# Ledger of designs, part 28: peptides against a protein of PDB entry 4XPM

Target 1, 160 residues: chain A of PDB entry 4XPM
Amino acid sequence: VMLHSKNVKGFLENTLKPYDLHSVDFKTSSLQSSMIITATNGGILSYATSNNDVPKNSINEINSVNNLKMMSLLIKDKWSEDENDTEEQHSNSCYPVEIDSFKTKIYTYEMEDLHTCVAQIPNSDLLLLFIAEGSFPYGLLVIKIERAMRELTDLFGYKL
Target 2, 67 residues: chain B of PDB entry 4XPM
Amino acid sequence: DIKGTIAFDTHGNVIESTGVGSQRIEDIGDLSKVTLDAEGFAQVQGDSLLVHLYKRNDITLAVYTSA

## One batch from the design tools (peptide; made by RFdiffusion4, then SolubleMPNN)

Design b1_p10_8_s4 (from b1_p10_8, 4 letters changed)
Fold by OpenDDE base, seed 2:
Structure b1_p10_8_s4 (fold): chain B 160 residues (1-160), chain C 67 residues (1-67), chain A 10 residues (1-10)
Amino acid sequence: as target 1 above (160 residues)
Amino acid sequence: as target 2 above (67 residues)
Amino acid sequence: FDEILSNYTD
């Protein structure tokens, strides 16, 4: 199935769901946000947020989107720096993974009181970014984004 | 293989940490909410990471592994 | 716990 803009939006919305372990009595909170951004300039191509209580076209919504833009840019910049830093790539906040023979790295970043996780879609100019509350364990966040990345094979190799 | 560990007490205080665990102390709050079996064991499974929880006496050990 | 850790070492 080819991923179109609407399909991507729906996918990101689905990733907002809590991490629910059926084998144990534990469930996380929902993600605050899930985004696909450009690795080149940190622009948001698609996003989903769990808090939809803000009226559309309101000042509060604009501020919320602006906040996402700010966070995405900051994380993109940090990611870019780490991609050019061998030591950072071997830190405890970097997880190399392989999906269908494609290699990528998952990074975890703390943004104020939030837990974030970002990964380059393999061989692409795109990044997948999860933003969660501080109560969302980093370990589970990494697992979540890896599993989500496996569903984005249509975007592998996507160039801007 | 083991990527890191966190050992914490019943109050969530860090006893020791190694590897990736040293950077994930904040995980304790929610990991402590996981219901353990009668043997004090639980597993959080993922494609690349596995978190093994072991509770013995008043100490809980979280082991982060690959796979 | 040392025994547990040893079981996961290669």
Scores: peptide ipSAE 0.018, ipTM 0.507, DockQ to the pose 0.100
Fold by OpenDDE base, seed 4:
Formats: sequence, C-alpha cells, structure tokens
Structure b1_p10_8_s4 (fold): chain B 160 residues (1-160), chain C 67 residues (1-67), chain A 10 residues (1-10)
Amino acid sequence: as target 1 above (160 residues)
Amino acid sequence: as target 2 above (67 residues)
Amino acid sequence: FDEILSNYTD
C-alpha cells in the first residue's frame, strides 16, 4: 500500500508527542523534529516539527527548513559512513533490531546540544530520523523510533 | 544480556559506568526523574532495549539490556 | 548492587 503524503505527515506529527511511560511516572519532552529522508541523498520527503510559531513563508520558516535540510544531510552522511564501518556497527551507539523478520539498525548521534536517532526503514531507501532536545534520553529515543518504525511496514522495501 | 550500566548518586554524579552506559551519561538527568516503586525498582522497556533501575542507599544503578 | 540484581529476574 502506498502511503499518501498527508498520511505520512500525520504519522510524523504523532511521533512528536512525548514518550509517556505508562508503567512508571515519567514523561519526556516533545521531539523537535521527525522526518523521513532518503538514504541516498538525505533529501527530506516528509517532516514534522513541534515549533509551529513561525509565520508561513517567512524568512524564519525558510531558515528553519534549511536547518532541517542541513541536519538531514549531515545525519545521512554519518549514517552512510557507519553503515560502511564494521567498528561503528559494533559500537554502543548502534542498535540492531528486527521487525517482522526484517533487519535494520538504529543509530544515535549527538548533534551539538541535540539528541538524534536514525534508522533505515527495512530494505528501503528511506531513513526515519528523530531530533530531540538533550534532555531526551537516548535509550528512550531508541525505543520510540523502533516502535514508530513498526507502524511503517508499508514502506518496508520501498525503493526510489 | 547486559549491554551496559550506569551508577549515579542523588546529585547525578557518575559513580561508575560500563558498556553502553559509558556512552549514555547524559541519560542520568532524566533517569533520575523516573519514579521507583517501594522496593527501589523501575523499568523503562521496549522491544529491543530495556533499562532496569535499582536504587539502594541513595545510589541508583541503571542496567541496559536488550530484553 | 549484586544483592539487588540477584533479587530481580527478567
């Protein structure tokens, strides 16, 4: 099933919600951004951001989008390097996971004061990318992105 | 299947760290906010990552496991 | 913390 752009956007917006632990009294902040990008060029196919207090078509909006583009490209480049580095794949910042018999890896990256994590949608040319504040624990980010990716089975195997 | 550990005091100071925990020191700030049960235990769990929290005598131990 | 861990099983 092909996901409509609006459906993908809505999905990403939902991922912005704080991680609310039902078993313990703990709640994170909202994600800053959530994106689906291409693994080849780091191009943004869809994105959501929690900071919507920016006027449409303003220079501030353009700057924010450009910032997302830059971060997307940087994360893609780092991801690509790690995917071609055996040592990095065995580092403590790489989490191999399996979803419905499909294998992928979740990587965590510190970008300035931000916590980020990225994962290739299994067998696809797409990456799912979460950007959060430094107060968002990496462990919870990993759990969050894994669970989110389980809802994207329609994109498994998607090729550009 | 322990992947790493972090031990920290009530001030968030690292007492010791191993494995994945050594790379996740910044998690202490938020892990310290997790409400523990009456026995000093808590779990932050997912399908591929589970954090076990143990507190005794004002020292908290976080154990990272895959399950 | 061995005592604590010994009282907990996954």
Scores: peptide ipSAE 0.017, ipTM 0.500, DockQ to the pose 0.109; fails the geometry check
Fold by OpenDDE base, seed 5:
Structure b1_p10_8_s4 (fold): chain B 160 residues (1-160), chain C 67 residues (1-67), chain A 10 residues (1-10)
Amino acid sequence: as target 1 above (160 residues)
Amino acid sequence: as target 2 above (67 residues)
Amino acid sequence: FDEILSNYTD
């Protein structure tokens, strides 16, 4: 399926949904945010947030977007550092994965009281970034983002 | 009777927790060191609870029971 | 256990 800008937005919105494990009494919260950002500058290409009760073009919306921009930049910077650090690539916060013969790494980062997870879309200049509350387990975030990336094959190899 | 559960990955990160398991996340460090049998199973006695371990597809599930 | 763990894998 061809991914257009609108389709990407919809995709990210769907990733916000929580996991509900029916076999055990466990359900996650929704993701706070889901974004596709540039690996080069941390610029946001597309994003989705769970709290949509803020009026558009309001000061509160602008502040929230600015916060996302800041977090994206910080995570991109940390990701870039880790990509150049062999020790960090072998830490418990790095998950090497292979999707359809394409290799990438998933990183987990604590950002204030939030749990974040980021991964380079294989062979691309893009990063997929999930931001969740601290109650969202890292292990499940990793699984979630891996499964999400498997649905973004159209973006594999995308260069800016 | 199941008193709680913890699921964690090979990195020791929590995947899920329920019941008493939610209060025993710190057990992951020790549980991850337990040698599992060929089927991925083990049982470990911890204080007043028995922990049943099962690993499949790089995910370990710890089930806490009284016996 | 298999039923529970299956929730995490395809």
Scores: peptide ipSAE 0.025, ipTM 0.753, DockQ to the pose 0.842
Fold by OpenDDE base, seed 3:
Structure b1_p10_8_s4 (fold): chain B 160 residues (1-160), chain C 67 residues (1-67), chain A 10 residues (1-10)
Amino acid sequence: as target 1 above (160 residues)
Amino acid sequence: as target 2 above (67 residues)
Amino acid sequence: FDEILSNYTD
């Protein structure tokens, strides 16, 4: 299956949706942003945001995109450091996972007052990145991103 | 009879919380150390609430009840 | 418990 930019964008938009538990009185907020970035330079290949009330091509939209670019670069740098640090890989902020015999790690990072979660798409030069409000539990973010990666098998092994 | 809940993972991170559980996130440190039975269950008496612990698939659910 | 955990899906 070929993943076109439109399909990837739609996929990321779907990941923004909150969890609504019907058995108990609990519902999360929507993700603020969902992104696929390069592991090499932190460049954004695709993204989705829950804030769609900004006029297209406006200065405010440009500023918001620039903010995402900055955050993606910072998270990529931190991720790169952690991937080369055994101690960080054994912290409570690192979750080793295996998907279809492919191994990867999920990292959680506090960015200002936001909760972020990032994971390398297995054997690829790509990272999947979720950005949420501080009220979004890290444990649920980890589950969310793991399940999302299971739907991105076509990107496994993708090299730039 | 349920007053609240807390769900947390093996790293102690919150997955969800409801009711009084939302104000007792600090309990996770102690709850994570409770010895569970072979089926992944335990009960712990708190200050005024009884905590029912259920663990499955590396996720622990704590249910707070009055009795 | 299983019902609650099953809701943690997209």
Scores: peptide ipSAE 0.023, ipTM 0.746, DockQ to the pose 0.516

## One batch from the design tools (peptide; made by RFdiffusion4, then SolubleMPNN)

Design b1_p11_1_s1 (from b1_p11_1, 4 letters changed)
Fold by OpenDDE base, seed 2:
Structure b1_p11_1_s1 (fold): chain B 160 residues (1-160), chain C 67 residues (1-67), chain A 11 residues (1-11)
Amino acid sequence: as target 1 above (160 residues)
Amino acid sequence: as target 2 above (67 residues)
Amino acid sequence: SVADLFNSLDF
């Protein structure tokens, strides 16, 4: 199935769902946000957020979107720096992964009290970005983004 | 009787935790250094808790029990 | 067993 803008939005919304391990007493919060951004400028191409209680077109919504824009840009910049830093690529904040013979890296970044995770969609100019509360374990966040990225094969190799 | 669990990855980052495990995240540093047998299993005795370690596919599960 | 518990995990 070819990914269209609406399909991507729905996909990102689905990633927001909390992890619930039914076999044990463990459940996370929902992701705060899930985004696809450009690796070049950090521009948001698509996004989903769990807190939709704010009225649309309100100043609070605008501020929320602006905050996402800020975070996406900051994370893109950090990612870009790390992609040009061998030491950072070998730190505990970097997870090299391979999906269908495509290599990419997952980075974890602390953003104030939030836990974030970002990964380049293989061979593309796009980044997948998850933002979660500080209570969301990094190890699980990495697993989530890897699993999600495996479902975005249509975007592999996407160039701007 | 399981008192809690911690699952963590090769980077020492938590994947999940329950019970007393949620209060012993700091144990990961030591647990990650434990030598496992050929089956990926080890037991580490503490003061009052026994930790059962099992590793598979780069994920380590620590299970805390009283015995 | 611990193995059984591990097998019950689904990430």
Scores: peptide ipSAE 0.216, ipTM 0.927, DockQ to the pose 0.862
Fold by OpenDDE base, seed 5:
Structure b1_p11_1_s1 (fold): chain B 160 residues (1-160), chain C 67 residues (1-67), chain A 11 residues (1-11)
Amino acid sequence: as target 1 above (160 residues)
Amino acid sequence: as target 2 above (67 residues)
Amino acid sequence: SVADLFNSLDF
């Protein structure tokens, strides 16, 4: 199934859903945001947010979108730096992974009080970015983003 | 009689926590240093709790009990 | 057992 722009938006919205471990008393909050951004400039190609209670075109929405733009740029910059830093790639904030013979890295970043996780979609100019509340465990966030990337094979090798 | 749990990865990052485990995330630092047996199991006596460690597929589960 | 509990977890 070909992943088109509309499908990407729906996919990202689906990633917002909280994790509920049925066997034990553990459930997360929803992700605050889920995004696909460019690795080159940190530009947002697609995004989803959990807080849909803000009226459209309101000042609060504008501020929210602007905040996402800022965060995406900051995370992209940090990611770019880390990709050129062997020491950072060996830190506990970096998870080298392989998906269908394609290698990539998952990074965790603290953004103010938020927990974020970013990964380059294999062999592409795109990054997948999750933003969650501070209560969302990093280890689970990493698992979540890895699973999500496995569903984005259509974007593997995508070049701008 | 499980009092709580912590699951964490090889980077020491939490995957999930329940019960008293949610209040003892700082234990991961020490728990990650525990030598496990051939089956990936160990027991560590804490303050008033016994910690049962089990590791599989790069995930470590710590189970806190009073026994 | 701990193993049984671990087996019940789905990550």
Scores: peptide ipSAE 0.225, ipTM 0.927, DockQ to the pose 0.845
Fold by OpenDDE base, seed 3:
Structure b1_p11_1_s1 (fold): chain B 160 residues (1-160), chain C 67 residues (1-67), chain A 11 residues (1-11)
Amino acid sequence: as target 1 above (160 residues)
Amino acid sequence: as target 2 above (67 residues)
Amino acid sequence: SVADLFNSLDF
């Protein structure tokens, strides 16, 4: 099944939903943002945000989108550096993972007071990026993004 | 009589926490060093709480009880 | 039980 842009947007929107463990009193906030960006220049190909209180097409919405563009570029740059740094790849912020024999890495980055997580979609020019509030545990964020990537096999090997 | 929980991964990052566990995230450093038995279980006596440790699939769950 | 709680975890 081909993953069209409309399907990608909907997929990212679904990743925003909070984790709710019913067996105990534990529930997270929604993700602030979920994005697919280019590994080459940090350009946003698709995104979803939980910021529903901002009027559509308002200046505040535009500023929010611009902020996402800036953040995606910064995270892309940090990711690029780490991919060329053996020491960073062995740090506590790097999770090597394997999905269907494809190897990739999940990185956690503190961005201001936000918790972020980024991973290269295997063998592709694309990165999956989650942005959450500081209250969102990193361990859970990593699990969340790994599970999300497992559903994006259509994008494995995608080259720009 | 569970007082709280902490779940954490092999990197020591929190996955979830509840109750008193939410105020004892600092315990992860010590809990991660505890030797578990063949079933992935251990018990550790804390200051006033007993900690039950369970590890499976690279996830450790610490459960705090009064006894 | 605590064991049941662990088995019920779903991330």
Scores: peptide ipSAE 0.274, ipTM 0.931, DockQ to the pose 0.795; fails the geometry check
Fold by OpenDDE base, seed 4:
Structure b1_p11_1_s1 (fold): chain B 160 residues (1-160), chain C 67 residues (1-67), chain A 11 residues (1-11)
Amino acid sequence: as target 1 above (160 residues)
Amino acid sequence: as target 2 above (67 residues)
Amino acid sequence: SVADLFNSLDF
């Protein structure tokens, strides 16, 4: 089944859901945002946000989207820098992973008081980006984005 | 009697925490240095709590108990 | 058991 644009947004919306471990007293907040952006310039191709209280087409919504655009660009830039830095690729903020024989990396970045993680969709020009509150553990965030990427096989190898 | 837990990855990043574990995240630094047996298990006595360590698939679970 | 707790974790 080919993943279409509308399906991608629905997928990203689903990633926003909090993790609730019923066996223990542990539950996270929802992700603030989930995005697919270009690795080339950080442009947002698709996004979802948990803040649905902002009136649509309002100036506040525009400002919110602009903030996401800013963050995506900044994170893309940091990612690009790290991809060109062998030492950063071996830092504690980089998780090399393999999905279906495709190698990629998950990076964690602190953005002000937010916890973010980003990963290149294998062999593609796309990045998957999660933005969460500071209370969201990085270790779980990494697991979450890895599992999410495993569901985006239709985007593997996607070139702009 | 379990007082709390901390699960963390090989990078020392928290995956989950509960109970007293949520207040002892800083223990990860020391816990990550503990030598585990062939089954990925260890016990560490700390102050008034006993820590049970389990590691599988690059995830370490620390369980805090009174004994 | 503690082992059961560990086995119950599914992320």
Scores: peptide ipSAE 0.200, ipTM 0.926, DockQ to the pose 0.825

Design b1_p11_1_s2 (from b1_p11_1, 3 letters changed)
Fold by OpenDDE base, seed 2:
Structure b1_p11_1_s2 (fold): chain B 160 residues (1-160), chain C 67 residues (1-67), chain A 11 residues (1-11)
Amino acid sequence: as target 1 above (160 residues)
Amino acid sequence: as target 2 above (67 residues)
Amino acid sequence: SIADLFNSLDF
């Protein structure tokens, strides 16, 4: 199925769901945000957020969107730096992965008290970005974004 | 009885934790250095707890029980 | 068993 803008947003909304390991007493919070951004400028192409209690067109909504824009830009900048830094690519914050023979990397970044992870959609100009509370374990966050990215094959190789 | 668990990846990052495991995340540093047998298993005796280690597909599970 | 618990994990 071809990924359209609405389909992508719905996909991102689905990624917000908490992880519930039924075999043990473990459950996470929902992701705060899930986004697809450009690797070049950090522009948000699509996003979902779990905090939908803010009235639309309110100052608070504008501030929240602006905050997402800021975070996306900051993370993109750090990602860009790390992509040109061999040492950072071999740190514990970088997970090389291969999806359907396409190579990419997942990076984890602490953003104040938030846990984030970002990955370039294979061979594309796009990044997938998850933002979670500090209680969300990084190891699980990495697994989550890898699993999600495997469902975005239509975006593999996408160029701006 | 199981007192808690920690699952962690090869980078030492937590995947999940329960019970006393949630309070012993700092153990990952030492647990990651434990030599496992051919079955990916080891037992490590701690202070008052016994840690059962299982590793499969780059994921390590530590299960804490009474010693 | 503990092994069964490990096998039950689904990430």
Scores: peptide ipSAE 0.245, ipTM 0.927, DockQ to the pose 0.826
Fold by OpenDDE base, seed 4:
Structure b1_p11_1_s2 (fold): chain B 160 residues (1-160), chain C 67 residues (1-67), chain A 11 residues (1-11)
Amino acid sequence: as target 1 above (160 residues)
Amino acid sequence: as target 2 above (67 residues)
Amino acid sequence: SIADLFNSLDF
């Protein structure tokens, strides 16, 4: 299985789906956005968004994409800072995880009223980024992004 | 009769909440300090509710019932 | 039981 551009886009779109716990009366909203960005500059390589109410090529679409670019850059910057801060790596906002013997960290960040979660794809120059509404619990968001990363093994070790 | 639930991780972050649990997220701080038995279970009396705690694989489930 | 409820959770 090879992850091509189309496959990555479709994968990210699939991550937007809400989490539904069938055993209890609990269901989340859809993710607002799901992205793969560069760890170096915060550039967006691929993204999906649940906000499809904006006409294509409209000024509102451009603004929406620009907003994603801004968020990705800001999150990348904070991630970079935390990766160089021992104290931040030991905070409750940092989850060390291991996937197929590869180690990485999952960080949760509040951005205004949004809940975000970001993780470096193991040994790569890429970050996976989820953006959700404030009602989306962080603990569940972490679980979601960890499981998503397990499906991106083709990107492990990817260098720009 | 279950009045609500909270599931939370070892960082104290919510995984899910239902019913009265959704209004008692602040309980996580104290619930995380409760000593569990060998099976990962405990009961805590709080206010007018009884909290049943069950932990497995770093996830704690708190179930609120009538006291 | 509470254990049954826990086991039914699918995260």
Scores: peptide ipSAE 0.309, ipTM 0.930, DockQ to the pose 0.884; fails the geometry check
Fold by OpenDDE base, seed 5:
Structure b1_p11_1_s2 (fold): chain B 160 residues (1-160), chain C 67 residues (1-67), chain A 11 residues (1-11)
Amino acid sequence: as target 1 above (160 residues)
Amino acid sequence: as target 2 above (67 residues)
Amino acid sequence: SIADLFNSLDF
């Protein structure tokens, strides 16, 4: 099934769900945001946020969206720098991964008090970006985004 | 008697934690340096707790028990 | 056992 705009939005919304391991006493918060952005400019193509209690078109919503735009741009810039920096690619913040013979990298970035994770969708001009609270463990965030990436095969090779 | 756990990856990043493990995230630095046996196991005595280490598939699980 | 606990983890 090919991903359409609505399907992508729904997919991102689904990624917001917290991790809950029933066998042990461990549960995370929901992701704050989940986005697909352009690797070229950091533009947001699709996004989902966990806080939907804010009235639409309110000042709070506008500020929230603007904040997402800012974060996405900043993360894209950091990602771009790291993709051109061999040392950064060997840091603890970089996880090289391979999905169905396609290579990509997962980066973790701390944005103020938030934990973020970004990965280039293989062979594409798109980045998948998760933003979580500081209480969300980075190791789990990496696992989460890798698993999510495996569900986005329709976007592999997507060029702008 | 398990007092808590920490699961962490090869980068030293937490995957999950429970019990006293949630309060001992700083232990990962030292735990990651522990030499594991051929089966991926080790035990480390620390303060009043015994830490049982098990590594599989690049994930290390630390289990804290009473000494 | 510890191994059993590890096997129970599902991420």
Scores: peptide ipSAE 0.270, ipTM 0.928, DockQ to the pose 0.874
Fold by OpenDDE base, seed 3:
Structure b1_p11_1_s2 (fold): chain B 160 residues (1-160), chain C 67 residues (1-67), chain A 11 residues (1-11)
Amino acid sequence: as target 1 above (160 residues)
Amino acid sequence: as target 2 above (67 residues)
Amino acid sequence: SIADLFNSLDF
């Protein structure tokens, strides 16, 4: 099964929704952004953002997209470095996980005042990237991205 | 009477927090070192609050009560 | 109970 661009976009938009724990008085903000980027050069293949107050195709929207491009490149570079660093892979910011016998790693990175989380889609040239406000707990962000990846099995093994 | 909660993972990262727990994130370092019983439970007296610890499936929940 | 609360958590 092949995921179409519209399906991927819709999937990413759904990941933006806040987490609401009904058992206790706990609720998060929405994710600021959710993206699929290339592991090779950090290029954005698909993205969703919760910034709905910016007019479409405006200069402000373009600037926001350009900012996402820059962040994606920086995170890709840091991820690439960490994938070649044993010490970083054993830090509190790295979560080895296994999905249907495929191994991958989830990394958390603080970018300015934002909380980010990135993971290689198993055996692929793609990264899934979440960007959230600083109030979004890292532990929950990791759980969120792991569950999201479990729904992207069609992209496992995807090579550019 | 529950005063607050903190849920955290095996890396010491917060999953959720409520009430007084939101103001006591720094407790995670010590709470993560507490020896749990065979059922994954423990109680720790801290300052004026009693902390009830429950760990299952790599998630620890700390519940703060007055007693 | 507190135990029931823990069991009801859904992350």
Scores: peptide ipSAE 0.224, ipTM 0.895, DockQ to the pose 0.819

